# Peptides against a protein of PDB entry 6UG1: the designs that were tried, part 113

Target 1, 304 residues: chain A of PDB entry 6UG1
Amino acid sequence: SNEERKRRKYFHMLYLVCLMVHGFIRNEWINSKRLSRKLSNLVPEKVFELLHPQKDEELPLRSTRKLLDGLKKCMELWQKHWKITKKYDNVGLYMRTWKEIEMSANNKRKFKTLKRSDFLRAVSKGHGDPDISVQGFVAMLRACNVNARLIMSCQPPDFTNMKIDTSLNGNNAYKDMVKYPIFWCEVWDKFSKKWITVDPVNLKTIEQVRLHSKLAPKGVACCERNMLRYVIAYDRKYGCRDVTRRYAQWMNSKVRKRRITKDDFGEKWFRKVITALHHRKRTKIDDYEDQYFFQRDESEGIPD
Target 2, 301 residues: chain A of PDB entry 6UG1 as posed
Amino acid sequence: SNEERKRRKYFHMLYLVCLMVHGFIRNEWINSKRLSRKLSNLVPEKVFELLHPQKDEELPLRSTRKLLDGLKKCMELWQKHWKITKKYDNEGLYMRTWKEIEMSANNKRKFKTLKRSDFLRAVSKGHGDPDISVQGFVAMLRACNVNARLIMSCQPPDFTNMKIDTSLNAYKDMVKYPIFWCEVWDKFSKKWITVDPVNLKTIEQVRLHSKLAPKGVACCERNMLRYVIAYDRKYGCRDVTRRYAQWMNSKVRKRRITKDDFGEKWFRKVITALHHRKRTKIDDYEDQYFFRRDESEGIPD

## One batch from the design tools (peptide; made by RFdiffusion4, then SolubleMPNN)

Design b2_p18_8_s4 (from b2_p18_8, 9 letters changed)
Fold by OpenDDE base, seed 3:
Structure b2_p18_8_s4 (fold): chain B 304 residues (1-304), chain A 18 residues (1-18)
Amino acid sequence: as target 1 above (304 residues)
Amino acid sequence: MEYDLELELQKLEQEYNE
C-alpha cells in the first residue's frame, strides 16, 4: 500500500539516524587517550617513520609509497595483535529484511550491551567482532598521529523493496554477507592530496580509489545484506562526511535511487543529520575531497 | 554516553510492528 511505503521510508530514516549516531559514538570511543597509549606501543619506530615520511620535493610519489608500506606493516602488526575474531550475532550491522523486522517483535533476544569499558578492553586484548577490530585499527593509526577516519557503510532496511517475503534461505548467506566489510579505514595522504582506503580485517587491502573500490559489494547475494548507499566518514576531530561518492561507481544512475536523498525533502533532512554530527570547522582537506567528488560526478555524467 | 544500538533498533522494530 501507499501507507506501507510511507511507513518503510520513515522507519528507514530513523534506522539510518541510529546507525549514524552509533558510528559517531564508536568514533568518540576510539579517541580514548588510555587506548591510544596502549596501541602506540604496537608500532615500532621504523614503521612510525614510514607513516611520517619526509616530503620528496622531486617525486612526491616516493613519499606516498613509504606511507603505503607503513600502512601495510600496520595491517600485519594488527593481525598479530588480534587474537580472537568473533562471528557476528545474527547479521550484526548488515541489512535486515522487512520480514526479519516484522518477526523481531517475537524474538526478544537479550543482546548484551557493549559498554565503552567493554569495547576498550576488547580492543586492548584483541578480542571481538570484525567491526571492533577495524575500529581498533583506526585507533592504532590515530595513536601514531596518522589522520585516519573511521568509515561506516550504513545498512538501513531497503525502503524501495516492497516485497513481503525476502527469506534469505541460502546455505552461504553468512559467507555472502561478510564477503564485504561494513567498517573500514581511510588515511589522508598529504602528498597526493587524497584519501587512501584501508580494509585491515576483511579483504586485507589498501587501495587508492579512482573509479571503483574493491570494498563495493558486487553480485546479487552480497548485495542482499550489504547495499552501498550511505558511506559515512568519522574523523579524529569529530568531523562527519558523506563519502559514498568515492565508493559508488554509479552514484547518479543507481545508488541515488536507493537513498533518502533521491528527493529534495530527503536531501535537506540528510544534510541536517550530517550537520548535527559534524563538530569541526571546514579544512583544506575537505576542499580537496569535494573537488574529487565533483570530478567524479562530472565523469559519471547525468543518467539519460 | 552509553548507547546500545541494538536496544534502540529493537525499540524501533517494536514501534514498526505496533
Scores: peptide ipSAE 0.331, ipTM 0.887, DockQ to the pose 0.760
Fold by OpenDDE base, seed 2:
Structure b2_p18_8_s4 (fold): chain B 304 residues (1-304), chain A 18 residues (1-18)
Amino acid sequence: as target 1 above (304 residues)
Amino acid sequence: MEYDLELELQKLEQEYNE
């Protein structure tokens, strides 16, 4: 019905706000000074120097290569630190089906509240789910004075799916779900004036995204619980930015149709949510990023 | 602020089913 469509859209909006606020809070937790001091000790001086290369005036690309090597070594150090990767409870922060939402009334899920203290202990010990591990990796880079962002792919229920039964086949569902990450890292390259994408945990990859990312979900089974729609970046200064354009090859043709921002009301609403979570002044880094997004929009064009 | 996403999502799920 039209009423059910409105209900699902409204629920999607509320759920999206909760996810975005969660990302903001986790971004605050990883700024812990106590955690920073512990995690900086994981990075040897030689690796720290690679993270902070001098500008090569002849070939700035050499400086970017040193930074990339430093980030690779940081991923290796992080793998040594991380002792226990826990599975997600149920689906974690992956997308729930509408049937799962409707059936939740019957299942009082006993959630174990992860307190800030528990999170900091988990990261310090190297114990937790993949999301905690990624968040801890961002904290380690920030402890080394790297301009690292926490990236969150927000997975609210799909308000464009009007099917009654949205049950997923159970057998490989977890493996397909976790094939692509929900959380990852971006690092600012001051030499190339670009963000570097880093997945330290899931795909264990570093990339300089041009047109598409390896982190963008591909295939029907992977997209059932991980639909790239809202990729939100949280920086060390409590900036909040929509960076979906970086990871979406087909932003205008495909992704926009599945976002609340498909209409003017949704665009204005979503802009208000971003603005409420954005607690810093604009910088030249934001100008370079917006210019890159503009060029990507022009290059994609308007779908016919 | 102790924020429990899972608790807040559970409340939203409850409100959706009412």
Scores: peptide ipSAE 0.334, ipTM 0.886, DockQ to the pose 0.731; fails the geometry check
Fold by OpenDDE base, seed 5:
Structure b2_p18_8_s4 (fold): chain B 304 residues (1-304), chain A 18 residues (1-18)
Amino acid sequence: as target 1 above (304 residues)
Amino acid sequence: MEYDLELELQKLEQEYNE
């Protein structure tokens, strides 16, 4: 019905705010001074020097190459630190179906509240789920004075799906779900004036995204629980930015149709949510990023 | 701020089913 469409849209909006607030709180937790002191000790001086190369004025690419090598070594160090990757208890922060939401009222799941102290302990011991691991990796880079962002791909229920039965059939549902990450890292390259994408846990890859990312879900089965719609960046200074444009090849033609921002009301509402979570002044880094997003919008074109 | 996302999502799911 038209009423059910409104209900699902409203629920999607509330769910999206909860996810975005969660990302903000996790971003605060990874700024812990106690955690920073512990994680800085994981990075040898030689690796720290690679993370902070001198500016090569003749060839800035040499400085970028040193930074990339430093980030690669940090991923290797992080793999040695991380002893146990726990599975998600259910679907984690991947997308739920409408049927799962309707049935959840009947199942009083005892959730174990992960407190801030438990999170800091999990990261310090190298024992937790993939999301905690990525968040800890961002904390380690921040402990080394790297301008690292926590990236979250928010997975609210699909308000464009009006099917009653949205049950997912398949024995490989978990493997397909976790094929692509929900959390990753971005690092600012001051030499190239670009964000470097880092997935330290899932795909174990470093990318300089131009047109598309390996982190963008591909295939029907992977997209059932991981639909790239709201990629939110949280920086060390409590900045909050929508970076979906970086990872969406087809932002205008495909992704916008599945976002709340498909209409003027949704665009204005979503901008208010971003603004409420953005606790820093604008910088030249934001100008370079916005210029990159503009060029990406022009290069995609407006779908007819 | 102690925030339990899973608890808040469960409350939202309950409100959706009411």
Scores: peptide ipSAE 0.329, ipTM 0.887, DockQ to the pose 0.812; fails the geometry check
Fold by OpenDDE base, seed 4:
Structure b2_p18_8_s4 (fold): chain B 304 residues (1-304), chain A 18 residues (1-18)
Amino acid sequence: as target 1 above (304 residues)
Amino acid sequence: MEYDLELELQKLEQEYNE
């Protein structure tokens, strides 16, 4: 019905705000001074120097290569630190179906609240789910004075799915779900004036996204619980930015149709949410990023 | 800030089913 469509749209909006606030709070937690002091000790001086290369005036690419090598070594150090990767409870922060939401009223879910103290202990010990691990990796880079962002792919229920039964069947459902990450890292490259994408946990990859990312979900089974729609970046200065354009190959043709921002009302609403979570002034980094997004929009064109 | 995402999502799911 039209009423059910409105209900699902409204629920999607509220759920999206909760997820975005979650990302903001986790971004605050990873700025812990106590955690920073502990995690900086995981990075030896030689790796710290690679993270902070001098500007090569002759070939700026040499400085970028040093930074990339430093980030690779940081991923290796992080794998040594991380002792226990827990499975997600149920689906974690992957997308729930409408049937799962409707059935949740019948299931008294006993979940354990993860407090800030529990999170800091989990990161410090190297024990937790993949999301905690990624968040801890961002904390380690920030402890090394790297301009690292926490990236969150927000997975609210699909308000464009009007099917009643959206049950997902199959023994491999968990493997397909976790094939692509929900959380990752971006690092500012001051030499190339670009964000470097780092997945330290899932794909264990570093990339300089131009047109497509390896982190973008591909295939029907993977996209059922992980739709690239709202990729939100949280920086060390409590900036909040929509970076979906980086990771979406088909932003205009495909992704926009699945976002609340498909209409002017949704666009204005979503901008208010971003603005409420953005606690810093604009910088030249934001200008370079917006210019990159503009060029990506022009290069995609208008879908026929 | 202390919060419980799963609790807040559970409240939203409850409100959706009422």
Scores: peptide ipSAE 0.339, ipTM 0.891, DockQ to the pose 0.804; fails the geometry check

## One batch from the design tools (peptide; made by RFdiffusion4, then SolubleMPNN)

Design b2_p19_1_s1 (from b2_p19_1, 13 letters changed)
Fold by OpenDDE base, seed 1:
Structure b2_p19_1_s1 (fold): chain B 304 residues (1-304), chain A 19 residues (1-19)
Amino acid sequence: as target 1 above (304 residues)
Amino acid sequence: LEDLEKKLAELYREMKKKE
């Protein structure tokens, strides 16, 4: 019905706000001074120096290469620190079906929310789910004075799916769901004036995204619980930015149709949500990023 | 988040009852 369409749209909006607020709260928790002091001790001086290379005036690319090598070594150090990667208890923050949401509404299960203290302990011990691990990695880089962002791929239920039964066949293996991350890191390269993508946990990769990312879900089975629609960046100064354009090859042709921002009402609403979560002034880094997004929009073209 | 998911699921039930 038209009513069901409206209901799913509004529920998607509410769910999206809640996911974005969760990302904001986790970004605050990883700024813990106590955690920072502990995690800085994981990074030896030689690796710290690689994270903070001098500008090579002859070849700025040499400085970027040092930073990339420092980030690689930080990923290796993080793997040594992280002892236990727990599975998600259910689907974690991956996309639920409408049927699962309806069933969850009927289920009186007491959910155990992870407290800030438990999160900080989990990161400090190296015991937790992949999301906690990524968040801890961002905290380690921030502890080393690296301009690292927490990235969250928000997975609200698909309001464009109007099927009554949206049950996934039980064959959607946990493996297909977790093939691509929900959380990752971005690091500012002050030499190239670009964000470097870092997945320390899932794919264990560093990427300088040009047209497409390795972190973008591919294949039907992976996209059922992980649709790239809302990639939100949380920085160390409580900035909040939509960075979906970086990771979406087909933003205009495909991704926009699956977003609340497909219409003017949704665009204005989503801008209000971003503004409410953005607690810093604009910087030159935001200017370089917006210029990059503009160039990516021009290069994609208008969908026919 | 789980409390939030529960609250969202509750809101979804309330929305479904008002329709």
Scores: peptide ipSAE 0.025, ipTM 0.642, DockQ to the pose 0.726
Fold by OpenDDE base, seed 2:
Structure b2_p19_1_s1 (fold): chain B 304 residues (1-304), chain A 19 residues (1-19)
Amino acid sequence: as target 1 above (304 residues)
Amino acid sequence: LEDLEKKLAELYREMKKKE
């Protein structure tokens, strides 16, 4: 019905705000000065120097290579620090089906909300789920004065899916779900004027995204619980930006149709949500990023 | 988030009952 379509759209909007607020809160928690002091001790001086290379005036690419090598070594150090990767409880922050949402309303399960103190302890001990691990990695880079963003791929229920029963029956559903991350890192390269993508936990990869990312979910089974629609970046200064354009090869043709921003009302609403979560002034880094997104929009073209 | 999801699921159920 038109009413059910409207209900699913509103529920998607509300769920999206809640996910974006969660990302904001986690981004605040990883700015803990106590955590920062503890995590800076994990990074040797030689690795710190690689994270902060001098500008090579002859070949700026040499400075970018040093930064990339420093980030690789930081991923290795982080793997040594992280002792226990817990599985997600149920589906974690991956996308739920409409049936799962309806059924969860009936379950009196006591959810243990992770407190800030428990999060900081988990990161400090190296014990937690993959999301806590990624968030801790971003905290370690920030402790080393690296301009690192927390990236969150928000997975609200698909309001474009009007099917009643989308029961995901597969035994491999968990493996397919966790194949691609929900959280990752971006690092600002001041030499190339680009964001470097870092997945320290799941794919253990560093990439300079031009047209496509390895972190973008591929295949039907992986996309059932992880649809790239809302990739939100949270910086150390409480900036909030939609960076979906970086990771979406087909933003205009495919991704936009599955976003609330497909219509003018949804676009205006989503801009209001971003503005409410964006607590810093615009910088030249934002100008370079917007220019890159513009070029990516022009290069994709208008879908026929 | 799980408490929030529960609250959201409750809100969704209330929205379904009021129609």
Scores: peptide ipSAE 0.024, ipTM 0.633, DockQ to the pose 0.623
Fold by OpenDDE base, seed 4:
Structure b2_p19_1_s1 (fold): chain B 304 residues (1-304), chain A 19 residues (1-19)
Amino acid sequence: as target 1 above (304 residues)
Amino acid sequence: LEDLEKKLAELYREMKKKE
């Protein structure tokens, strides 16, 4: 019905706000001074120097290469720190079906909310799910004075899916679900004026995204619980930005159709949500990023 | 998040009852 379509749209909007607020709270927790002091001790001086290379005036690319090597070594150090990667409880922050949401409403299960103290302990011990691990990695880079963002791929239920039964066949669902991450890191390269993408936990990769990302879900089974629609960046100064354009090859042709921002009402609403979570002034880094997104929109063109 | 999911599921159920 038209009513069910409206209900699913509003529920998607509410769920999206809650996910974005969760990302904001986790971004605040990883700014903990106590955690920062502990995690800075994991990074040797030689690795810290690679994270902060001098500007090579002859070839700025040499400075970027040093930063990339420093980030690779930080990823290796993080793997040594992280002792236990727990499986997600159920589906974690991956996308739920409409049936699963309805069934969850009927089950009075007491969900155990992870407290800030428990999170900080989990990161400090190296024991937790992949999301806690990525968040801890961002905290380690921030402890080394690196301009690292926490990236969250928000997975609200698909309001474009009007099927009544959206039950997923259970057996291979977890392996396909966790094939691509929900959380990752971005690091500002001051030399190239670009964000570097770092997945320290899942794919264990560092990339300079031009047109395609390795972190973008591919294949039907992987996209059932992980649809690239709302990639939100949280910086160390409590900035909040939509960075979906970086990771979406087909933003205008494919991704936009599955976003609340497909219409002017949804665009205005989503801008209000971003503005409410953005607690810093605009910077030249934001200007370079917006110029890159503009060029990517022009290069994609209007879908025929 | 699990408390949030529960609250969201409750809100979804309330939205279904008002239809």
Scores: peptide ipSAE 0.024, ipTM 0.641, DockQ to the pose 0.751
Fold by OpenDDE base, seed 5:
Structure b2_p19_1_s1 (fold): chain B 304 residues (1-304), chain A 19 residues (1-19)
Amino acid sequence: as target 1 above (304 residues)
Amino acid sequence: LEDLEKKLAELYREMKKKE
């Protein structure tokens, strides 16, 4: 019905706000001064120097190469620190079906809400799920004074799916679900004026995204619980930005149709949510990023 | 988030009952 369509749209909006607020809270927790002091001790001086290369005036690319090597070594150090990767409880922060949402309302399951103290202990011990591990990695880079963002791919239920039963029958559902991350890192390269994408936990990759990312879900089974729609960046200064354009090859033709921002009302609403979570002034880094997004929109063109 | 999901699921049920 038209009513069910409206209900699913409103529930999607509410769920999206809750996910974005969760990302904001986790971004605050990883700014903990106590955690920062502990995690800085994991990074040797030689690796710190690679993270902070001098500007090569002749060839800025040499400075970028040092930063990339420093980030690679930080990923290796993080793997040594992280002792226990826990499986997600149920589906973690991956996308739920409408049926699962309806059933979860019936189940009085005592969910253990992870408190700030428990999170800080988990990161400090190297014991937790992949999302806690990525968040801890961002905290370690921030402890080394690196301009690292926490990236969250928000997975609200698909309001464009009007099926009554949305049950997923796949035996490999968990393996396909966790094939691509929900959380990752971005690092500002001051030399190239670009964000570097870092997945320290899942794919264990560093990339300079041009047209597409390795972190973008591919294939039907992987996209059932991980649809790239709302990639939100949280910086160390409590900035909040939509960076979906970086990771979406087909933003205009495919991704936009599955976002609340498909219409003017949804665009205005989503802009208000971003603005409410954005607690810093605009910088030249934002100008370079917006210019990159503009060039990506022009290069994709208007969908036929 | 799980408590939030439970509250959201409860809100979803309340929305479904008010329609």
Scores: peptide ipSAE 0.027, ipTM 0.653, DockQ to the pose 0.681; fails the geometry check

Design b2_p19_1_s2 (from b2_p19_1, 11 letters changed)
Fold by OpenDDE base, seed 1:
Structure b2_p19_1_s2 (fold): chain B 304 residues (1-304), chain A 19 residues (1-19)
Amino acid sequence: as target 1 above (304 residues)
Amino acid sequence: IEELEKKLAEEYRKMKEEE
């Protein structure tokens, strides 16, 4: 019905705000001074030097290569630190079906909310789910004075899915779900003036994204619970930015149709949400990023 | 967030019962 469509759109909007606020809160927890002091001790001086290379005036690419090597070594150090990767409880922050939401209203289960103290302990011990692990990795890089962002792929229910029953049945449903991450890292390369993508936990990869990322979900089964629609970046200074354009090859032709920003009302609303979560002044880094997004928009073109 | 998800699910149900 038209009313069901309105209801699903409204619920998607509320759920998206809750996810974005969750990302904001986790980003605040990452900035813990106590955690920073502990995690800085995991990074040897030689690795710290690679994270902070001198500018090579002859070949700036040499400086970027040192940074990339430093980030690779940080991923290796993080794997040594992380002892226990827990499975998600249920589906974690992956996309729920409309049927699961309807059934959740009837569920009397007491949810155990992870407190800040529990999070800090989990990161410090290296025991937690993949999201906690990624968040801890971002904290470690920030402890080393690296300009690292927490990236969150927000998975609100698909308001464009008007199916009555959206139940997902399958023996491999969890494996397909976790094939691609919900959280990852970006690191600012001051030499190339670009964000470097780092997945320290799932794919264990470092990318300089040009046209597409390996982190973008591919295949029907993977996209059922992980649709690339809202990739939000949280920086160390409480900046909040939509970085979906980096990871979406087909932003204009495909991704926009699945976003609240498909219409003018949704665009204005979403901008208000971003503005409410953006607690810093604009910087030259934002200018370089916006220029990159503009070039990516022009290169994709208008969908036919 | 799980508590918020529950509250949202309860709100979604109420909206469905009011139709």
Scores: peptide ipSAE 0.148, ipTM 0.776, DockQ to the pose 0.599
Fold by OpenDDE base, seed 5:
Structure b2_p19_1_s2 (fold): chain B 304 residues (1-304), chain A 19 residues (1-19)
Amino acid sequence: as target 1 above (304 residues)
Amino acid sequence: IEELEKKLAEEYRKMKEEE
């Protein structure tokens, strides 16, 4: 019905705000001074020097290569620190079906909300789910004075799916779900004036995204619970930015149709949500990023 | 989020019962 379409759109909006606020809170938690002091001790001086290379004026690419090597070594150090990767409870922060949402209303189970103290202990011990592990990795880079962002791929229920029963039938549903991450890291390269993408936990990859990312979900089964729609970046200064354009090859033709920002009302609303979560002044880094997004929009062209 | 999701699911159910 038209009413069901409105209801699903409204619920999607509320759920999206909740996910974005969760990302904001986790981004605050990883700025813990106590955690920072502990995690800085995991990084040897030689690795710290690679993270902070001198500017090579003749060939800035040499400085970028040192930073990339430093980030690779940080991923290796993080794997040694992390002792226990827990499975997600149920589907974690992956996308729920409309049927699962309806059934959750009837569920009397008391969920244990992870407290800040429990999170800090989990990161310090190296015990937790993949999301906690990625968040801890961002905290370690920030402890080394690296300009690292927490990236969250927000998975609100699909308001464009008007099926009554949206049950997912599949024995490999968990493996397909976790094939691509929900959380990852970006690091600012001051030499190339670009963000470097880092997945330290799932794909264990470092990339300089040009047109496409390895972190973008591919295949029907993987996209059932992980649709690239709202990739939100949380920086160390409590900035909040939509970085979906970096990871979406087909932003205008495909991704936009599945976002609340498909219409003017939704675009204005989503801009208000981003503005409410953005707690810093604009910087030259934002100008370089917006210029890159503009060039990517021009290169994609207008969808037919 | 799970607690919030439960509250949202209860709200979603109420919106269905009011239709």
Scores: peptide ipSAE 0.151, ipTM 0.779, DockQ to the pose 0.571
Fold by OpenDDE base, seed 2:
Structure b2_p19_1_s2 (fold): chain B 304 residues (1-304), chain A 19 residues (1-19)
Amino acid sequence: as target 1 above (304 residues)
Amino acid sequence: IEELEKKLAEEYRKMKEEE
């Protein structure tokens, strides 16, 4: 019905805000000074120097290469630190079906909310799910004075799916779900004036995204619980930015149709949510990023 | 989030029962 469509849009909006607020809270927790002091000790001086290369005036690309090598070594150090990767309880922060949402109202299960103290202990010991591990990696880079963002791919229920029964059957459902990350890292390259994408846990890759990312879900089975729609960046200064354009090859033709921002009401609402979570002034880094997004929009063109 | 999701699911159910 038209009413069910309105309900699903409204629920999608509320769920999206909850996910974005969760990302904001986790971004605050990883700014812990106590955690920062512990995690800085994981990074040897030689690796710290690679993270902070001198500007090569002849070839700025040499400085970027040193930074990339430093980030690679940080991923290796992080793997040595991380002792226990827990599986997600149920589907974690991956996308739920509408049937799962309806059934969750009946679940009397007491969810044990992870407290800040438990999170900090988990990161410090290297014990937790992949999301905690990525968040801890961002904390380690921030402890080394690297401008690292926490990236979250928000997975609210698909309000464009009007099917009642969306039950996902299959023994491989978990493997397909976790094939692509929900959380990752971005690092500012001051030499190239670009964000570097870092997935330290899932794909264990470093990318300089131009047109496409390896982190963008591909294939029907993977997209059932991980649909690229809302990629939100949380920086060390409590900035909040929509960076979906970086990871979406087909933002205008495909991704926009699956977002609340497909209409003027949804666009205005989503801008209010971003503004409420954005707690810093604009910087030149934001100008370079917006210029890159503009060029990506022009290069994609208007969908026919 | 799981607690918020439960509250949201309860609200979604109420909205469905009021129609």
Scores: peptide ipSAE 0.153, ipTM 0.779, DockQ to the pose 0.631; fails the geometry check
Fold by OpenDDE base, seed 3:
Structure b2_p19_1_s2 (fold): chain B 304 residues (1-304), chain A 19 residues (1-19)
Amino acid sequence: as target 1 above (304 residues)
Amino acid sequence: IEELEKKLAEEYRKMKEEE
């Protein structure tokens, strides 16, 4: 019905705000001074020097290569620190079906909310789900004075899906769900003036995204619970930015149709949410990023 | 998020019962 479409759109908007606020809170928690002091001790001086290379004026690419090598070594150090990777409770922060949302109202299960103290302990011990592990990795890089962002792929229910029964049938549903991450890291490369993408936990990869990312979900089964629609970046200074354009090959033709920002009302609303979560002044880094997004929009063109 | 999801699901159900 038309009313069901309105209801699903409204629910999607509320759920999206809640996910974005969750990302903001986790980004605040990883700025803990106590955690920072503990995690800095995991990084030896030689690796710290690779993270902070001198500017090679002859060949800036040499400085970028040192940074990439430093980030690779940080991923290896992080794997040694992380002792226990827990499975998600149910589907974690992956996308719910509409049937699961309707059934959740009847669920009497008391969920144990993870407190800040429990999170800091989990990261310090190296025990937790993949999301806690990625968040801890971002905290370690920030402890080494690296300009690292926490990235969150927000998975609100699909308001464009008007099917009544959206039951996901399949024995591999969990494996397909966790094939691609919900949380990852970006690191600012001051030499190339670009963000480097780092997945320290799931795919264990470092990439310099041009047109395509390895972190973008591919295949029907993986996209059922992980649709690339709202990739939000949280920086160390409490900046909040939509970085979906980096990871979406087909932003204009495909991704926009599944976002609240498909219409002017949704665009204005979403801009208000971003503005409310953005607690810093604009910087030259934001100018370079916006220029990159502009070039990506021009190169994609307008869908015919 | 799970507590919030529950509250939202309760509101979603109420909106469905008012139709």
Scores: peptide ipSAE 0.147, ipTM 0.773, DockQ to the pose 0.534

